# Ledger of designs, part 164: peptides against a protein of PDB entry 3C66

Target 1, 189 residues: chain A of PDB entry 3C66
Amino acid sequence: KSWANLFEKNDFFFRYKFYLEITAYTRGSDEQHLKWSGLVESKVRLLVMKLEVLAGIKIAHPFTKPFESSYCCPTEDDYEMIQDKYGSHKTETALNALKLVTDENKEEESIKDAPKAYLSTMYIGLDFNIENKKEKVDIHIPCTEFVNLCRSFNEDYGDHKVFNLALRFVKGYDLPDEVFDENEKRPSK

## One batch from the design tools (peptide; made by RFdiffusion4, then SolubleMPNN)

Design b2_p29_1_s3 (from b2_p29_1, 12 letters changed)
Fold by OpenDDE base, seed 5:
Structure b2_p29_1_s3 (fold): chain B 189 residues (1-189), chain A 29 residues (1-29)
Amino acid sequence: as target 1 above (189 residues)
Amino acid sequence: SMEEKFKEWIKLVEKRIEKNKAGVFIPEE
């Protein structure tokens, strides 16, 4: 049974109380981002495997498709702000201060040649085994190993001015709006 | 309750993530 057959999209983002977000950031060219995000996405299965062997985790279920977005990003401060605010419903409203690049506006003169930050985000639903709380379980270890694995693949990926990778542990009710359809109600606490 | 014990465990895990923060973020309440 493949992960894709376990849940439909609408079930996935309502099924779990906890999610791990994996976001690849690139402030540079689209080509740079495609290479970077492609690498990260190709390694997500390794992270899932490492999470599932932890005694405190009952299941780690990846969503099959990445979420893609890009913003006009004139400054390094803007890039830091994106990394700080993205991935949480509580903080994502701060991104409204930046121009979101869309298919409708991408050809505008002010956007077409502007510096951009590209984002690709993968999601993993997590179900924990409560009875094993006394066992040493720390998701930080496999997460850190994953980040190090991706960043060490190419020396260029060590440049934090261009390439970044963040993993965010998020509750279901605090997932970004992008994962829900307009007619869907956000999960409650 | 089992729920309370679970919440405590989650807080402990989150605390560990914060303490050893290396590209891993937790949302602030």
Scores: peptide ipSAE 0.024, ipTM 0.560, DockQ to the pose 0.037
Fold by OpenDDE base, seed 4:
Structure b2_p29_1_s3 (fold): chain B 189 residues (1-189), chain A 29 residues (1-29)
Amino acid sequence: as target 1 above (189 residues)
Amino acid sequence: SMEEKFKEWIKLVEKRIEKNKAGVFIPEE
């Protein structure tokens, strides 16, 4: 059974206490982002496999649909800000300082030709073994390997001015607003 | 297995390139 058949969106983002966010960033063209994000997304299953074999992880379940967003990104500082603030409900309000690209505004003259940062985010729900809750589960190794794998695929992906990849460990109550419907209540602590 | 293939590939990658800085953020508990 495909992972898509196992999880409905509404249940997925309420089911786990912890999530791993995998975000591919591109400050460049849409085409560049499609290639980069597509590569990252294609490798997520390998990361899941690596996570599942860790003694402290009971379950690692990927959400099958990526979340897409893009911002007008005039400067490198803006790009750094996006990478710093995105992926947490606590900090995502800082992104309001940037113009979100939408279907309604993407053809506007001021937006159409503006430099953009593209984001594609994949989510992995994590369930840890109760017995090991006292032990810090180190996911650094598989995550680092994953980043290295993606970055090494093409020399161009080593350019951090254009391509970036971040993995963020977050609690369910701190997930970005994008994962919830307007009528859904955010999980409590 | 896919896992074994992945491990082998990582070994090959490590031989070819210097390890990249991982953009991994794990908040302190």
Scores: peptide ipSAE 0.021, ipTM 0.526, DockQ to the pose 0.063
Fold by OpenDDE base, seed 2:
Structure b2_p29_1_s3 (fold): chain B 189 residues (1-189), chain A 29 residues (1-29)
Amino acid sequence: as target 1 above (189 residues)
Amino acid sequence: SMEEKFKEWIKLVEKRIEKNKAGVFIPEE
C-alpha cells in the first residue's frame, strides 16, 4: 500500500482502535542504537505489506515518525523491566523508577556516563475486517517473520543483552503518553 | 452486534499470539 495517504499525528493515534507498536531496544551505545533502530525502521514497510494481505486486516497504516526515548539503565534487570513495561499506558508508570534522559539532564555527571537503554518505537494502526474473520488470520506469523528478519540481518543483533525488538499489540486507549500532545484527550475505551 | 462480533474475533486472534514469543506481546486484559 502507498504511504502517500499517511495520517497526520493528530488523527493517527485516534483513528484506530488497535495499534501495533514496534520498539527497538538497545542497551549500549548511541551508535549501536542508531544502526539497530534504523534497520528495524527500514523494514517496517515490509511488515505493513505482510499485515495488509491478511484477510482479517483491512488496513495496516504506519506512522512515519519514530518515537525515541532513553533511560539510565544500570542493570540487566532494569533493561528487562523497560522491555516489559514500556508501550502501555497501564504499565509505563513503572518506568518512573528509572531516570529518563532528556536534553536538560543529559550532560549531568550521573547521566552522561551512565549505561543507557535506547528506545525507538514505530506505530502501525490496524483496522480489522470484521466481515472476514477467519482462523487463518494470525498477525503473529508476519510479526515473527519481521523479528527474525531484523535479528538475522547482523549476527550482533542476536545478542539479547544489547539488542531487543518487541512488537506489542495495544488498544488505542492504552497507547503510551508519548503519542499524545499535552492538550489531547486520550481515547476512551 | 457488530461490536460484539469484533470483540470475539479479536479474542480469537489474540489467542494465537503467544506472549513473549519472538518479541510479540499481547497485553493482558
Scores: peptide ipSAE 0.027, ipTM 0.597, DockQ to the pose 0.045
Fold by OpenDDE base, seed 3:
Structure b2_p29_1_s3 (fold): chain B 189 residues (1-189), chain A 29 residues (1-29)
Amino acid sequence: as target 1 above (189 residues)
Amino acid sequence: SMEEKFKEWIKLVEKRIEKNKAGVFIPEE
């Protein structure tokens, strides 16, 4: 069975204690983001494969669809703030200081032509082998290799002013609100 | 706990990742 058939959305974000978030950031055009995020998304399966073979990882299960968002991002500081605050329920409220681009507001004069940061986020649910009391599950290597793979694909992706790629390790109770439906309650601590 | 060990590991990973080359690995706060 394909990964897509393993879990429904609501089951996915409640099933695992830990998640790895892979976010592609672009401060530029929609076209630039489409290319960048598409590349990153296409490589996530390789990261999963590398995670699955780690002795401390029991399961690495990718969610099949990315989460998309964009913000008006007039300054580089705003872009750094987005990268710092996004991906955690604890910190995501800081993003309220920025204008979220929506279908309802995208045609507004103040938003339409404004500089934007685009975000595409993939999620991997993680289950660990507790029995293998290995002191350290080193996901650093596969994560670093993944980033290097994506960044090295095109020289343009080396420009951190435009393109960024972040991986965030998050507990289920600290997942961003975006992953839950309006009628769903986030997992408790 | 394994969770604690993982948190410690994440801290180590963060130290090893060069932002300029390998992006950013951000642990949960």
Scores: peptide ipSAE 0.019, ipTM 0.581, DockQ to the pose 0.051; fails the geometry check

Design b2_p29_1_s4 (from b2_p29_1, 13 letters changed)
Fold by OpenDDE base, seed 5:
Structure b2_p29_1_s4 (fold): chain B 189 residues (1-189), chain A 29 residues (1-29)
Amino acid sequence: as target 1 above (189 residues)
Amino acid sequence: SMEERWEEWIKKVEERLKKNKAGVFIPEE
């Protein structure tokens, strides 16, 4: 059974206590981001497979649809701020200082030709084995392997000024607002 | 609690990721 058939979107972000958030960042052209994010997305299944074989992980369930966003990003400091603040409900309000690019505003002169940071975010729901308390679950290994796999695919992806990849471990109550519909209530601690 | 143990483990993983310069950016909370 495909993972896509197991849970509707609404159930996915309420089903797990823990999530691994994978964000591909690009400060450059839309074309550069499409190539970079497409590569990262294509490798997520390999990360899932590596997570599932860990004794401490009962389930690693990917959400198959990426979340896309872009911001006007005139400086490198802005790009660092985006990477620092994105992916957590606790910190995402800091992104309000930047101009979010939308379908409604993308044709404005101040936005159309402005430098942009593009974000593509994938989510993996995690369920841990309680009984294997003695086994050290080290997701560092598969995560590092995943990053190395993505970064080594093309020499250009080694340029951290343009291309970045972040993996964030997030609790369900601290997921970004973008994963919930307007009428959905955020999970409680 | 199990949650506290997982939080400690996550912190250790994050520290290791930062040290190994594995190309993973994990913001400090």
Scores: peptide ipSAE 0.019, ipTM 0.561, DockQ to the pose 0.045; fails the geometry check
Fold by OpenDDE base, seed 1:
Structure b2_p29_1_s4 (fold): chain B 189 residues (1-189), chain A 29 residues (1-29)
Amino acid sequence: as target 1 above (189 residues)
Amino acid sequence: SMEERWEEWIKKVEERLKKNKAGVFIPEE
């Protein structure tokens, strides 16, 4: 069964207490990002497989569609800030300092030719085995392997000035606003 | 299998990539 048939956005972000966010970052062209994010997205299944075999993981369910966003990113410091602040409700407000690229503003001269940071984010819902809660589940290993796999696919993807990949473990109440509709209430702590 | 291919790939590039920054953020419980 296709993952697409298993989960719809409507309740996916309320089903789990924990989520793994996989964000591909590109400070460059949209073409560069398309290739990079496409690669990352194509490998998510492998990460899921690695997570599923962990004794402490009961469920690892990917959301099938990426979330896309772009920011004007004039400096490397801005790019670092995006990578630091994105993916958490607690910190994402810092991104308000940057210009979000939208369909409405993308043709503005100040935005059209500006350096961009592109973001594509995939989500995996996680459920842990209660019986193993006493055991620290080390998801760091499969996550690191995943990053290495993606980064090694092309030598260009090793350039951290352009391409980045971050995996963030996030609680449901701290998911970015992008995953919720306007009428949806954020999960409580 | 995809799993087997992953394992083979990781083995080949692990040493080269070990020095690379992996952006994995896991909150301490």
Scores: peptide ipSAE 0.024, ipTM 0.435, DockQ to the pose 0.074; fails the geometry check
Fold by OpenDDE base, seed 2:
Parts: structure tokens; C-alpha cells; sequence
Structure b2_p29_1_s4 (fold): chain B 189 residues (1-189), chain A 29 residues (1-29)
């Protein structure tokens, strides 16, 4: 990607007051997720372009690397819970009720063959054009278009039981813990 | 303040997003 080297991790997640999180969810195989998340990731640049042309947005900068996680996800309710709670520091602790799949535990009997939800999250830092207070900003339009674009790419991606795509608008201080190192202080409100 | 301006912007965005989530989540505050 042409912007792959634009931002360091620690610089990026401290730079903006607001972020758009794009999370691709898959409750299925890792292969399914790879295809789905890969598609979503490939389209993020289009969303960035659409965001940048909004009068109220000065800059929309994507972070170059996705954040990956997976959970044991036995039920549909668990999958819904993941989608509801993930992406916010305020709510992400609810995910502790589920087993996080790690390199250390992935071969355990209870995890290896268990149903899983896979998550890939891309982040876009947003810089608002403060001088244009009267300008109407509606990120809903480009976001909706983006979701429709991704979901319509293949008919399989319309199955919400397997594939989901969520966009979350969050403040920097409410970013998930995954974006910070242990030695980094979370941005203040 | 700059922060106040950000909050005002958020409110405007949220009002629109609430009409149709269409896969977009807004944190509850």
C-alpha cells in the first residue's frame, strides 16, 4: 500500500481525537475470514477517499495494519455479543467472558476444534475541519456505501450468521486496549 | 474550545447515524 509507512503505531493512536474502526467479523473458518477480511481491507482506501471529500473532515488517515483477534464462539448470542462489545474500551471487558484464542492455547482440545469468531479491525484517524463549523458532516453516507460495497461483492457475504462488518466511531480515549502497548498511557478525555 | 467543537460535530454525526445504523455503531455516552 502506498501509505504503508506513513504512521507508526504509537504516533497514530495518539494523534487524533476520533477514529473510525472497521471490523470484519467471521464466525466460520479461518479461510472464510481471510477472504472476507482481505476484501474489506482492500476497500478501506475507497472509504478513506470518500471521507476525505467531506467538508467537515480535513484528513482521514488509515492505519496500515489490521488488528487480528479470535474468540471461541459457541453460540449465535456469543457472536452478537462480540459484535456489540468489541471496539470500545468501555465495553471490551465483556469479551473476557469468552476464550481468546492465542498462539499458546490454540492447540488445546477445548479450543482447537471449537467454533470461532475471527476479527480483523482497520483504523482510520479523523481530523475534523474545525473552521467549517457550519458544514454538515455525515459519515453515515460513505460508511453505508462502504458496507454495501463489501457485502454485495459476493452473495456469501450477505449471510449475517457468518460474515459481519461493523464501523464504529470512537474517541481516542475509548480505543480498544489492543492498539496500545502496555507501557503506553491511554489518551485522556 | 477545540474539544467543544469536536463534541458538537459528534452530535451532528450521531443524529444522522441514529436514523439508520447500517452497520455503523456509535458509542453510548
Amino acid sequence: as target 1 above (189 residues)
Amino acid sequence: SMEERWEEWIKKVEERLKKNKAGVFIPEE
Scores: peptide ipSAE 0.017, ipTM 0.509, DockQ to the pose 0.040
Fold by OpenDDE base, seed 3:
Structure b2_p29_1_s4 (fold): chain B 189 residues (1-189), chain A 29 residues (1-29)
Amino acid sequence: as target 1 above (189 residues)
Amino acid sequence: SMEERWEEWIKKVEERLKKNKAGVFIPEE
């Protein structure tokens, strides 16, 4: 059975105390982002497999669908800000300074032709073997390997001005608002 | 508690991830 069949969306984002966020960023064309994010998405399974074999990880469960967003991103500083602030409820409000591209506004002249940053985010729920004091879990290794794998796939993906990839370790109560429905309350600390 | 110790360990791992900047962002607590 695929991991996707194990939990509904509502169960997924409330089930785990910890999550690993994988975000592919593209400041460029939609086509560029489609290729980049598609590549990253295709490799997430490999990361999950590497995480699952770590002694300190009981479960590494990927959420099936990516979350997509895009912002008007006129400057490189804006792009850096997006990468810094996105992925945490604590900091995501800073993104309100940028224009979020929506289906309702995408055809506006000021938005249509504006430089954009595209984001595709995947989530992995993590359950740790907390009872085993001797088990040290270093997720740095598989995460670094994953980044290197994605970045090395094509030489173009080495251009940090256009393509970026970030992994963020977050607690459930600090997940971005995007993962919850309007009627859902985020987990408490 | 065991949970607290584990969280401390995770924090240490996160710190290492931050230092290496190998495409890993760790939110500040």
Scores: peptide ipSAE 0.016, ipTM 0.510, DockQ to the pose 0.042; fails the geometry check

Design b2_p29_2_s1 (from b2_p29_2, 12 letters changed)
Fold by OpenDDE base, seed 3:
Structure b2_p29_2_s1 (fold): chain B 189 residues (1-189), chain A 29 residues (1-29)
Amino acid sequence: as target 1 above (189 residues)
Amino acid sequence: AYIPAYSLFSEESDEIEISIGDGSFESRE
């Protein structure tokens, strides 16, 4: 079945119990982020292919569109905090301490010229082969290969002060609020 | 450094394990 029969957004984030989040971070210019995130997004298909062949994974289904956000990020500590707290409903409230950049506020003088952290997040829904509760799935190799592939594309992407890449495993009930519409109820535990 | 259970992978992680039974995950540097 072609990826064209992708679940509508509403079905996708309710379909799976588990998700892999792939977030590209950039503390720099929008142009830098567009290049970095675009590269990462272009490689997600390769990661999916590597995940699908793992014995413990029944399905690895990518969501087609990235979720994008940006924050005023004055310090390196703020950038580390973003990377630590983003991607989980349990921790995302900590990001309220930072100024979210929106279309409404982006032209404000205090925001326009401020250092920014840009985020682009891809989601992969995961279904596991549950034969034995003691079975573990090691995804280290596919994930490492993916990160290395992204980082090796350009030497500039080795600068962790500017460019970062994280993969986060989350349960459906702990997905960030951004994936749900205002009228949608978060999946229960 | 310890990677929280919700973080599957970082460049500093040596091993990532997902428990299929409960959806838990361990990351090791």
Scores: peptide ipSAE 0.025, ipTM 0.606, DockQ to the pose 0.127; fails the geometry check
Fold by OpenDDE base, seed 4:
Structure b2_p29_2_s1 (fold): chain B 189 residues (1-189), chain A 29 residues (1-29)
Amino acid sequence: as target 1 above (189 residues)
Amino acid sequence: AYIPAYSLFSEESDEIEISIGDGSFESRE
């Protein structure tokens, strides 16, 4: 069991052709984000269960750890841009226009007190059971239920200016750079 | 609440980004 888990972790982002990204966004305090992201992460297992029962899904496998990042986010437009551009290799370079908060720069006065957007992203690897390539799988229902579940937990989470939740379907070759080690080459098409 | 979602997958579909959101961002379909 331990070896299987280790192998699964090491090749997780190469194992599947498709992934579902679940990102919790917070433009506010670190404390607010910890509560929000923690809630979202705690509910991912329920989404997995709902995905697995769909006839078109053979496997829905969650990655065990979230990916964490934060950006200086001075405006609402910046926050919208983050939500639009994050989660895809094709578009993530647009985030270079924003200051990524790192351990090296977090104590800088200009960064320390700046408004921030916090991101926590969970990944689910998907294997589809599609007999005919023309068949379509609709994951709208389970995903919508998941979003509603998270948003309804606390009234504060209804404030879209602060808290957001997005689910993105991504092909393996279009995964963000964050999921790969420096020595790993991203999957090809 | 209305939640815009683009969650239809097909292996024969062109390379499209499918997103599910609650109106916080624009879809990429």
Scores: peptide ipSAE 0.025, ipTM 0.621, DockQ to the pose 0.151; fails the geometry check
Fold by OpenDDE base, seed 5:
Structure b2_p29_2_s1 (fold): chain B 189 residues (1-189), chain A 29 residues (1-29)
Amino acid sequence: as target 1 above (189 residues)
Amino acid sequence: AYIPAYSLFSEESDEIEISIGDGSFESRE
């Protein structure tokens, strides 16, 4: 089962040229994040269904598991920086300025009680129909509907200081390092 | 091969349009 899961993961992030990243952000408690991210994750299938029916999209394939991370986030500016830089290999190195929370350091007094930003990211692999070079695919509508669906579930989710949701369109070669194992070679352009 | 530009969508973002075949990616206000 472990090998099958690893193979599926590795194949998924090499299978498509394009990916849609859905990241739920929470600057608050772990409990707040669990509720928020859980809601977002539960709605991803609806977004997939809406994407699949768009002209020009051949396949919208969700990855099965979210990627989880958290950072010490003492300021609102740090939170904005995380949202700006996360989700792309080109920009993710900027996050090295922040303290990543790990199983090894989470019990340190300076980290345990520090304000944190929590991230949960879902990935959708996209394949397009290239037969008509003049055809345009507009994903704004389904993406907007998805965001509205998530935000409208609870009034508290309207607080952008705490809860955020971003959808990032990313090329396979620019996927974050988190999706690859140490021994895996990043896809080329 | 079709290779669109990178884009980030948020609640404040404009419409995102991907041109199939030319590699263009357009955001609408």
Scores: peptide ipSAE 0.022, ipTM 0.589, DockQ to the pose 0.110; fails the geometry check
Fold by OpenDDE base, seed 2:
Structure b2_p29_2_s1 (fold): chain B 189 residues (1-189), chain A 29 residues (1-29)
Amino acid sequence: as target 1 above (189 residues)
Amino acid sequence: AYIPAYSLFSEESDEIEISIGDGSFESRE
């Protein structure tokens, strides 16, 4: 849609103090992930619309391109760990315990046939309209509706062993490294 | 199935982190 063309990567992750991360997780096949992540991505605009109408939200702007990664994920515990640690600079280092799948290594025998967790992450930049700094904005309703919408779309997406969806509210200085180029300095606190 | 989600933002909270999804939520203040 029209907002997709307005944002360049270089500015987007520096423009907002706050971001909502929407990550679709799949521990399964690439095909399963494509379907799941594609669905989630297709619904992000609806979440944006719901966020925009909240009185405390001044701006909700999506970054239209997903960030994609995949890890060798041998166990369910690894999958849970990924979901727990991903999406924050503070915790993402824990993911180094897992093998990141890259174009360079994907054909390696130990990686090619290994169970994988696929991640696709969408970002929404948030600006709040808070008159009093003590005011709180509750976004759980639109977020819950979004998750339920995605999960209810297909019965298969109810299988949490395969498909997961997380929304993480993060500050700009705590965004994952993936959103920054090597020459970019992380926003300060 | 209903998946609980909770996110509360405050400008005064420097340490708030919220994760929502899969029937659970995490909040760190």
Scores: peptide ipSAE 0.025, ipTM 0.618, DockQ to the pose 0.142; fails the geometry check

Design b2_p29_2_s2 (from b2_p29_2, 14 letters changed)
Fold by OpenDDE base, seed 1:
Structure b2_p29_2_s2 (fold): chain B 189 residues (1-189), chain A 29 residues (1-29)
Amino acid sequence: as target 1 above (189 residues)
Amino acid sequence: AYIPAYRLRSEKSDEIEIDIGDGEFPPRE
């Protein structure tokens, strides 16, 4: 199989047991988010490079297409809630309390002028080379370096009220619904 | 295999929150 085939959505989210989710959050304008998320996305390859050289990681494979979503986000507490609950099937239902912005509703007056939180999420599929059960794989360093790299790129990105970045390690069965089509069955535990 | 759930959240570059889920490894400080 060509490398190109590995970047197709069709089986990417079924291929790995583990995924690293990289989510750029912006509570502000779409222009702000475009810049922030674009930066984060541009650095994902660097993270992949750092991950794949770790002894415990056999494969770190990025899904190159970001997943985009936005919510009406009236308060900072809502913004925190989004960051807490997003990225896991176990917790994502909490987001139903917020209004998801869609192409169908974005022009509604109550939504159009509302404060919004924008989300862009990149996924990295991970395959680990674990020889024994006692082997520890720590991705703390490369992840921290990645976060620091993104956050330090521009001083404006230090404003956590606007810009945030999260990395979530999830199992395939706990991936958000957004990665699956309606006709796809979620991976089993 | 010991592969814990790991969430890294950074509000600031020098303020990083690490949360380990699923209890497979002790939480990081």
Scores: peptide ipSAE 0.067, ipTM 0.589, DockQ to the pose 0.073
Fold by OpenDDE base, seed 4:
Structure b2_p29_2_s2 (fold): chain B 189 residues (1-189), chain A 29 residues (1-29)
Amino acid sequence: as target 1 above (189 residues)
Amino acid sequence: AYIPAYRLRSEKSDEIEIDIGDGEFPPRE
């Protein structure tokens, strides 16, 4: 199964019980985000390779298309809130307190020059080798290596006020709304 | 060298427990 074929599969977000979300955050310019998110995205394949060789992981399949969003982000507290609430259906409604930047509103005076937080999210579908209900799979090492690889690429990426990286392990029924079409029903618990 | 500069979120299931890192939110530098 080529990763390219996964991009065209309409059932990717229904196929797995578990997903790993990788989100690159940037509170700065679109140019800064392009560089940061591009770097993160370029390293996802390496993370997948490291995950696949773990005994507890049967399959790690990336969804090749990133999900992009941006919010007006006036304060650092707003930026922290975004990072805390994004990536889970149970918490993402909190983001409604912020102004989502859209193609329709991006040229408005109140939005155009406002501070923004940019988000790029990659998804990896996970299937596990489950022997018993007490099994614990530790993916700390590959995740840490991935983070180190991204953060160490440029000294500027160490500035947490601007650049951040999050890895979230999420159940399929708790995926953000962004991954589903309007006519699709999210997986049930 | 380890760079503690990423956020972690983990959900538990009845089938499996996943550990993706040490601290959920390491301090900002």
Scores: peptide ipSAE 0.222, ipTM 0.773, DockQ to the pose 0.535; fails the geometry check
Fold by OpenDDE base, seed 2:
Structure b2_p29_2_s2 (fold): chain B 189 residues (1-189), chain A 29 residues (1-29)
Amino acid sequence: as target 1 above (189 residues)
Amino acid sequence: AYIPAYRLRSEKSDEIEIDIGDGEFPPRE
């Protein structure tokens, strides 16, 4: 099958046991986030290339499109909480304490002008060449290089109060709800 | 300038241990 077919949502989030989540966070303006997330997204392929050449990685396949979300984020603590809790089904329910911005509520007076945290998340499906069940694969270097690449691109992106970037390794059964349709069953452990 | 990769989370599994950096995010300065 074609590469295009491999990256369709239909089975992407069921195909791999492991995923790398790359989330660009912005606590600021929509414009700031568009620039930041756009940059991060543009560099994902470079990370994929670096991952693919690692001996322990059999496959690194990026999903083609980001997942977008935004929350009312009145405090820095809220922003930290978002960054801590997002990206895992185990913890994402904590985000319910914050107001999710939706098309339905974005024009509400209490939401429209509120400080917001924007999230754009890219996913890479991972398959590993494991020789034994205790094998360790270190992807720290390519991930760190990726982060540095993104954050060093513009001086503004060094401001952690505004711009953040997280890479999270997750199991398929622990993917955020956002990646599944309402009629899809979450993968089992 | 080098920017520390604070937001890296590693995870252990029964079949493989993946290290992508420090699993804990240090406090911001």
Scores: peptide ipSAE 0.077, ipTM 0.669, DockQ to the pose 0.495; fails the geometry check
Fold by OpenDDE base, seed 3:
Structure b2_p29_2_s2 (fold): chain B 189 residues (1-189), chain A 29 residues (1-29)
Amino acid sequence: as target 1 above (189 residues)
Amino acid sequence: AYIPAYRLRSEKSDEIEIDIGDGEFPPRE
């Protein structure tokens, strides 16, 4: 059974206080992104396994459906901005400065042949073994191993101008809007 | 602009401090 069958989407993004976001970025062709994001997605299960065995983590459950988006990205500065601002409700509004590619506009002449940044994001819900005091959980090792695994899998993925990978720890109330339906209210802080 | 090869972003909360670390995977020729 796939993890996708464990939780309904609506329940998943309200069930946990904390999430780990894994975003594969590609500034290039859609074909390049499909290969890169596909690889990253295929390795998420390995990261989950490594997280689950940590003493401070009670549960690590992936939402198996990737969230896809793409932006017109004419410059490297734009690409950096996307990587900096994406993944947090607090900062995602900055992305409004870029043209979001949609099914409605993708065939427009100004968009169709424009340089693009593609994003695929996987989410892992995290439940922690919390004691009475503030705890520190170090997930650096499994996250680094995951990144190294993905980036070293193919020599092509060493081109950081094209392929990038980010892991972001996010609180439930700060999840990007993309994870919620129009009729859903964002979790409160 | 310089774009890192990968990002690891740690965050703090009232309940838990998460250390993801940081770094950059070296570009390949």
Scores: peptide ipSAE 0.238, ipTM 0.789, DockQ to the pose 0.459; fails the geometry check

